# Designs tried in a protein design run: peptides against a protein of PDB entry 6TME. Part 250

Target 1, 324 residues: chain A of PDB entry 6TME
Amino acid sequence: NRLKRAYIALQAWKKAFYSDPFNTAANWVGPDVCSYKGVFCAPALDDPSVLVVAGIDLNHADIAGYLPPELGLLTDVALFHVNSNRFCGVIPKSLSKLTLMYEFDVSNNRFVGPFPTVALSWPSLKFLDIRYNDFEGKLPPEIFDKDLDAIFLNNNRFESTIPETIGKSTASVVTFAHNKFSGCIPKTIGQMKNLNEIVFIGNNLSGCLPNEIGSLNNVTVFDASSNGFVGSLPSTLSGLANVEQMDFSYNKFTGFVTDNICKLPKLSNFTFSYNFFNGEAQSCVPGSSQEKQFDDTSNCLQNRPNQKSAKECLPVVSRPVDCS
Target 2, 324 residues: chain A of PDB entry 6TME as posed
Amino acid sequence: NRLKRAYIALQAWKKAFYSDPFNTAANWVGPDVCSYKGVFCAPALDDPSVLVVAGIDLNHADIFGYLPPELGLLTDVALFHVNSNRFCGVIPKSLSKLTLMYEFDVSNNRFVGPFPTVALSWPSLKFLDIRYNDFEGKLPPEIFDKDLDAIFLNNNRFESTIPETIGKSTASVVTFAHNKFSGCIPKTIGQMKNLNEIVFIGNNLSGCLPNEIGSLNNVTVFDASSNGFVGSLPSTLSGLANVEQMDFSYNKFTGFVTDNICKLPKLSNFTFSYNFFNGEAQSCVPGSSQEKQFDDTSNCLQNRPNQKSAKECLPVVSRPVDCS

## One batch from the design tools (peptide; made by RFdiffusion4, then SolubleMPNN)

Design b2_p24_5_s4 (from b2_p24_5, 12 letters changed)
Fold by OpenDDE base, seed 4:
Structure b2_p24_5_s4 (fold): chain B 324 residues (1-324), chain A 24 residues (1-24)
Amino acid sequence: as target 1 above (324 residues)
Amino acid sequence: MSVAEQVKKKLREELAKKYPFLPP
């Protein structure tokens, strides 16, 4: 009986709670698991006459505990949302049995260990949110081979380079922010045909921006701030026909910020502060447009306020990185 | 609404087709 298995799983999970401040699991008593708070039942896909646990939603429950291996008995779960709790430990490998997993949100918890490779085993996964945890190590390249629509990785402890397989991703939104990613953005990024939002904020990324970024014609948000990027902005950025929010602040960029970038048709906010740009087009000047906001603070611009000193600028500006 | 929220909404709608009793 599928509900009996679910009962075993849910009771094991309740036992794995260290704290339930809102008494969310107070009604998790007895065999009627479909009445449990945060547990949602539906007819099974393979047999509509059979009721199964199809979803878990314990978002914002502030529950402290861990995910026991018995959760692997919830084989019919397609939605697993435990956002904003205090769950710790690792994602159990037994969750590989949840072959119907469609949305997996464990964000804002205290999970540790490597990337939860069990997520790679789910053939139907479309939404993966593991942000605001303590996941560490390398991002498996295979994550981008999956038909995901959303990938949230931000605010973790991921290290190493961004996989070149990123270009294979069908995701509309990907966040890398506030990790320890290093190296260059892969040139394959331009192949992300469905990309709308990508965020690289606050990593240790470096090198030149790949020209292929300009191929991201559907991107609305591109944030590469707070990294170690060098060189000039690619001229191909003029291809970002739908970009609304663009941030290159807190890098080591040099060169001239062109009209072709600042006049992008849907550009609303463009921040390129805290770099070493030595020139900007008039269209890039803050206040030059009522519809667009620019920030050119702390660059090497002449006749602009709040710029770096010549002493700070000269060593960098005089040694431009050739990205060709 | 952010793109992320839109994606989530879309995904929920797709999931709801399979599981109409799941929370929106």
Scores: peptide ipSAE 0.206, ipTM 0.833, DockQ to the pose 0.531
Fold by OpenDDE base, seed 1:
Structure b2_p24_5_s4 (fold): chain B 324 residues (1-324), chain A 24 residues (1-24)
Amino acid sequence: as target 1 above (324 residues)
Amino acid sequence: MSVAEQVKKKLREELAKKYPFLPP
């Protein structure tokens, strides 16, 4: 009986709670699991006459505890939302049995360990949110082979390089922000045909930006701020026809910020502050447009306020990195 | 809509509030 298995799983989970400040699991008593707070039942996909646990929503419950292996008995769960809790430990491998998993949100918890490779086992996964945890180590390249719509990895402890398989991703949103990623952005990034938003904020990324970024025709948000990028901005960025928000601040970029970038048709905000740019087009000057917001603060620009000193600029500007 | 669709829709609506950029 599927509901009996669900009962075993949910009771095991209740026992795994260290704290339930809002008494969310107070009504988790008895065999009627469909009445449990945060548990959602639906007709089974394979048999509409059978009621199964199809979803869990314990968002914002502030529950402290861990995920027991018995959760693998929830084989009909397609939606698993447990964000904004205090769950700790690792994601159980037993969750590989949840083959209907469509949306998995464990964000804003205290999970640790390597990337939860169990997520790779879910054939129907469309939404993966593991942000604001303590996941560490390398990102598996296989994550980008999945037909995901959204991948949230930000605010973790991920290290190493971004996999070259990123170009295979069908995701519209990918966040890498506030990790420990290093190396260059892969040139394959330009192959992300469905990409709308990508965020690299606050990593250890370096090297030149790949020219292939300019192929991201659907991108509306591109944020590469707070990294170690060098060289000039790719001229191909003029191809970002739909970009609205662009941030390259807090890097080591040099060269000239071109008119073709600042005149992008949908550009609303372009921040390139805290770099070593030595020139900008008039269209890039803050206040030059009422429709666009620019920030050129703390560069090596002439005749602009709030720039770096010649002493700070000269060593970097005199030795530009050639990205060609 | 089936009960399953209703539950999914509700959860997706909540998700959309948090992530308005998410595809429908």
Scores: peptide ipSAE 0.034, ipTM 0.661, DockQ to the pose 0.092
Fold by OpenDDE base, seed 2:
Structure b2_p24_5_s4 (fold): chain B 324 residues (1-324), chain A 24 residues (1-24)
Amino acid sequence: as target 1 above (324 residues)
Amino acid sequence: MSVAEQVKKKLREELAKKYPFLPP
């Protein structure tokens, strides 16, 4: 009996709660699991006469505890949302049995350990949100082989390089922000045909920006701020026909910011502050447009306010990195 | 609405087709 298995799983989970401030599991009593707060039942896909647990939503419950292995008995769950809790430990490998998993949101918790590789075992997964946890180690390259629409990885402890498989991703939104990613952005990034938003903020990324970024025709948000990028901005960025928000601030970029970038047709905000740019086109000057906002603060620009000193600029500007 | 929220909404709608009794 599927509901009996669900009962075993949910009772095991209730026992794994250390704190339930809102008494969310207070009604988690008896065999009628479909009446449990945050538990949602539906007819099974394989047999509409059978009622199964199809969804869990415990968002914002502030529950402290862990995920017990018995959760693997929830084999009919397609939606698992437990964000904004205080769950700790690791994601159980037993969740590999949840083959219908479609949306997995464990964001804003206290999960630790490596990337939850169990997410790779779910054939129908479309939404993965593991942001605001303490996941660490390498990002498995296989994550981008999945037919995901959204991948949220930000605010974790992920290290190493971004996998080259990123170009295979069908995701419209990917966040890498506030991790420990290092190395270059892979050239394969230009192959992300469905990409709308990508965020690299606050990592240890370095090297030159790949020219292939200019192939991201559908991107509306591109944020690479607070990294160690060097060299000039790729001229191919003129290809970003739909970019609205672009941020390259707090890097080590040099060279000239061109008209072709600042005149992008959908560009509304372009921040390139806190770099070592030594020139900008008139179209890039803050206040030059009513429709576009620019920030050129703390560069090596002549005749602009709030720039770096010559002493700070000269050592960097005199040794430009060749990205060719 | 952010792209992320739009994607989430779309996915919920798709899931609702499979499981019509799930909350949107």
Scores: peptide ipSAE 0.145, ipTM 0.813, DockQ to the pose 0.570
Fold by OpenDDE base, seed 5:
Structure b2_p24_5_s4 (fold): chain B 324 residues (1-324), chain A 24 residues (1-24)
Amino acid sequence: as target 1 above (324 residues)
Amino acid sequence: MSVAEQVKKKLREELAKKYPFLPP
């Protein structure tokens, strides 16, 4: 039966634990898997008279170990949350059998290898959190073809460019932060119809910001800080009617920060420090508003405190990148 | 509550309709 298969899977997993400091799996004994700590049973969707393992929650258990292939026997699992552990190795491809997977959270572990492509096989997946691991290589373009609500990729070792397919994403939250992504932000970004929060912080992204960012009408958080972006801020950023938090700090931006950006109606915090901006509108000056906070530190602004030296500014400001 | 947290909450609520005995 389904619970027998779950028993096999869970016992194999217990055997794959190297350390269980809180004795989370201490009660993982016997056939009654529904009594196991962190294991949650529910009536099966296809037969409500049958009890199945529908969820795993081992968050914050500090368990060291790996995910054995026998976890593929947990075919009824829709919720798999094992964040804040010390699991290592790769996500087993046998998890492709978990066709009901809805939320997958393996964040804050020690997983390695390429992007877990098994996540692409789950037709009902809405939440993918793989942040704070050691996943590496290219992000598969197909991730953005999925009907995900949230995609957390931050704090990994992903490299190469952001896929052009990003514009197809239905996600409201996407994090790329603290990886090794390079190249430009794809122009297709403006097609992300449900996007509320996007974070690019701490990558190797470069080039000009695409004008299409201004089409992100529902964005409340846009963080592109700590990259290698160049050129002027797109004038189309005036279209970000709902942006509350915007950060362009620690880049190589040049030009003038305009009123149209600083007067955005929902803007609460706008940080554009540590760039090479050579002018700002009065509305962008820190302290100019009681409702908005600005940071213009370490730019090439005249008559402002804490700016870069002329020696640092001149070589960059005199050779602005044309983004046209 | 961050948007991320709101999304999580919504997803959990949806999942709870299917699986009422799952943790929040």
Scores: peptide ipSAE 0.043, ipTM 0.746, DockQ to the pose 0.530

Design b2_p24_6_s1 (from b2_p24_6, 15 letters changed)
Fold by OpenDDE base, seed 2:
Structure b2_p24_6_s1 (fold): chain B 324 residues (1-324), chain A 24 residues (1-24)
Amino acid sequence: as target 1 above (324 residues)
Amino acid sequence: SAADIARGQELFEKAKKEREKILK
């Protein structure tokens, strides 16, 4: 009996709670699991006459505990939302049995260990949110082979380079922010045809920005701030026809910020502060437009306020990185 | 099933709002 298995799983989970400040699991008593708070039942896909546990939503329950292996008995679960709790430990490999998994949100918890590769085993997964945890190590390249709508990885402890497979991703939103990623942004990034938002904030990324970024026709948000990028901004950025928010601040960029970038048709905010740019077009000057906001603070610009000193600029500007 | 997808999408949209709050 599927509900019996679910009962075993849920009771094991309740037993794995260290703290339940809102008494979320207070009614988790008895065989009627469909009445449990945060448990949602639906007719089984293979037999509509059979009721199964199809979803878990324990968002914002502030529960402390861990995920026991018995959760693998919830084989009919398609939605697993447990964000904003205090769950710790690792994601059980037994969850591989949840072959109907569609949305997996374990964000804002205390999970540790490597990337939960069990997520790669789910053939129908569309949404993966593991942000605001303590996951570490390398990002498996296979993550971008998945037909995901969104990939949230920010605020973890991931290291190493961003996989070249990123170009295979069909995700509209991808976040890498506040990890320990290093190396260059792969040139394959331009192949992300469905990309709307991508965030690289606060990593250790370096090198030149690939020209292929300009191929991201659907991107509305591009944030590469707080990294170690060098060289000039690619001229191909003029191809970002739908970009609204663009941030390159807190890097080591040099060169000239061109009209072609600052006059992008949908651009509303462009921040390129805290770099080593030595020139900008008039269209890039803060206050030049009512429709667009610019920040050119702390560069090497002439006749602009709040710029770096010549002493700070000269060593960098005199030795520009050739990205060609 | 289409019904499951629809249900999932509804939950997805609801969850999206919560996710945005966390991202901020």
Scores: peptide ipSAE 0.021, ipTM 0.614, DockQ to the pose 0.117
Fold by OpenDDE base, seed 5:
Structure b2_p24_6_s1 (fold): chain B 324 residues (1-324), chain A 24 residues (1-24)
Amino acid sequence: as target 1 above (324 residues)
Amino acid sequence: SAADIARGQELFEKAKKEREKILK
């Protein structure tokens, strides 16, 4: 009976395809859904003698269409990977019935609407990838209450502030890049105990960087480039003992880039170009190290090439933002 | 289940590799 429900769901989905360039669903014929291309069956969790549809993998199928509500009949699905297609519309609320959802990847599609709150209903969700879509509106704070390993939100239309609940996240990777997020990075960011990579690239974030960033001792990638951040870099950044890639470029930072930042033990690349820094330690100078790469281009540094003019620097450097 | 987790991890790693290609 479970496979019959799956058959209904999959046939409804096939009907919802506008284009299938690679004929991925060509063999989606007949009741044997476990033979369908991109459909994976496994023994049911409650009865190993029963075979159920446990996973969907249609990555890179270039399928145009939408997700019909009948997909809610796939109640045994734990893995749903349909990235790099041309699916449009909204994520059906009927997917709330997929209580075993473990990994949900709808990235690189044409989905629209607000954040798919149905993802919040999945108790066992560990991986959420909704990047490269057209999701819009505010990010629900509850997303960070989920025990997720990875949260990919980049390249959407999300706006408003980043929720303070971010500190509750157990994710190792979080991407906010290329959205419309605004406001400050919450001070609670320092409480992200498992964070390895966080990317804020290309938003409307502003204000001072919170000192609590320095508490992210497991972070290997920290990219806050292309925003509106102001003030000096927090001295607490010296606490980023494992950071390898750090990018603060294309902001409005001022002040002095210190030795304790540039001499971070695992730092490989540090880009702080296109800001208003008025000084840097010798250890921050590009070419000063064989092990580290630096970019100090387009700041207000003296005796360095490719810096901003005095005309550009003076009005900003003379009125530094006090982050205290 | 262990099988689902194992398959999930495999797909996760695959997805990660695919994402790297898309992002570059």
Scores: peptide ipSAE 0.020, ipTM 0.617, DockQ to the pose 0.109; fails the geometry check
Fold by OpenDDE base, seed 1:
Structure b2_p24_6_s1 (fold): chain B 324 residues (1-324), chain A 24 residues (1-24)
Amino acid sequence: as target 1 above (324 residues)
Amino acid sequence: SAADIARGQELFEKAKKEREKILK
């Protein structure tokens, strides 16, 4: 019965393929769905004597098509990986029936519409990858209420502000890069107790960096490059005891880059180029360390190469933003 | 859940290499 439902779902999906250049679904014939390429069966959790479709892996199949609502019949699927295809349309709401969903990867496709809120309905979801699509609109605050290990949102069309609920996230990796997020980074960010990597690259974020970033003692990668951040770097960044890669380039930061930041114990790469910093500690100077790489290019630093002209610097440096 | 992980272990291992934590 359960495999019969799976058969219906998979055949509906096959019919929804516009192109299958590698003939991935060529063997998707007959009731033996467990033999289908990219379909993985396992004993059901509620009855080990029953075989069910537990996973889908169609990664890198270059399939063009859409996800039909019949996929909601795959109620036993815990792993759904279909990245690097050409699937279009929206994520069906019928997938709410997949209550065992653990990993959902639809990255590198052509999905459109708002954030797939159906993902929020999955109680056991641990991995969510929707990057490299055309999702748009606001990010639902509830995403960070989920007990996710990773949240990949980069390279979409998301807009609006980052939800304050970000501090509730238990994710170790969160990517916001290459969207259209705006506003400030929420102060609640410091409450992300499991955060290792966070990437804000290439958005429209602005304002001062919250002091609470310094509470992210487990973070190894912090990239806030290519935004509109202003003010000085928070002194509390000295609390980033495990940061290895830090990038603040291509912003509107001002002030002095301090020893406390550049001497972070695990810091390997620190890029603060293309800002309006008017001073840096000796420890921040490129070449000052054998173990650390720095880039101070295109700031307002004196006696350093490749800096902005006085004409470019003066209007900004003379009007420092008070983040207090 | 642990049960889901166990049930999907084979697929998980196959797909593990595809789970990239670093932004490209």
Scores: peptide ipSAE 0.023, ipTM 0.679, DockQ to the pose 0.175
Fold by OpenDDE base, seed 4:
Structure b2_p24_6_s1 (fold): chain B 324 residues (1-324), chain A 24 residues (1-24)
Amino acid sequence: as target 1 above (324 residues)
Amino acid sequence: SAADIARGQELFEKAKKEREKILK
């Protein structure tokens, strides 16, 4: 019964392929779906004597097509990985029937439409990768209410602000990069207790960095480059005891880059180039350490190479944004 | 669930490796 449903689903999917350059679905013939390339079977959880389709792996198959609603018949699938294909259209709502979904990876495709809210319906979801698509609109705040380990949203067309619910996230890795997010980073960010890596690169984020960033004790990667952030770097950044990679480049930051930041114990790379910083501690100077790499290019620093002109600096430096 | 993870362990590990490549 379950394998019959899987057969229907997989055959519908095969019919939804426009191009299969590697002939991945060439052996998708007949009722023995467990022999299909990229299809993985396992004993059902409710009945070990029954074999079910538990996983799909079509990564890097370069398949063009769409996801038909019949995929909702794959009710036993826990792992769905179809990255690096050319699938288009929307994620079917019928996938809500896949209640065992654990990892969902549709990255590097051509999906469009709003955030696939069907992903929010999966109670056991731990990994969500929808990056490198054309998803658009607002990010549902409920995404961070989910008990996810990783959330990859980068390289899409998402807009609006980052939800305040971000602080509820238990994810270790979150990427927002290369979208159209705007507004400030929520102060609740400091509540992300499991966060290791967060990337905001290339959005329209603005305002002051919240002091609460300094509460992210487990963060190893913090990248806020290529945005519109203003003001000084929070002094609380000294609390980032485990940060290794930090990037604030291509913003509108002002003020002084302090020893407390540049002497962070695990810091390997700190890039704060292309801002309006008017001073830096000696520990922040590129070449000052053999263990750390710094980039202070294109700021308003005195006696440093490749800095902005006084004409460019004066209007900004003389009118610092008060983040208090 | 733990059972689901166990069932798909091989696939999970493969997927993890693929994710790591993309993150670089």
Scores: peptide ipSAE 0.022, ipTM 0.633, DockQ to the pose 0.175

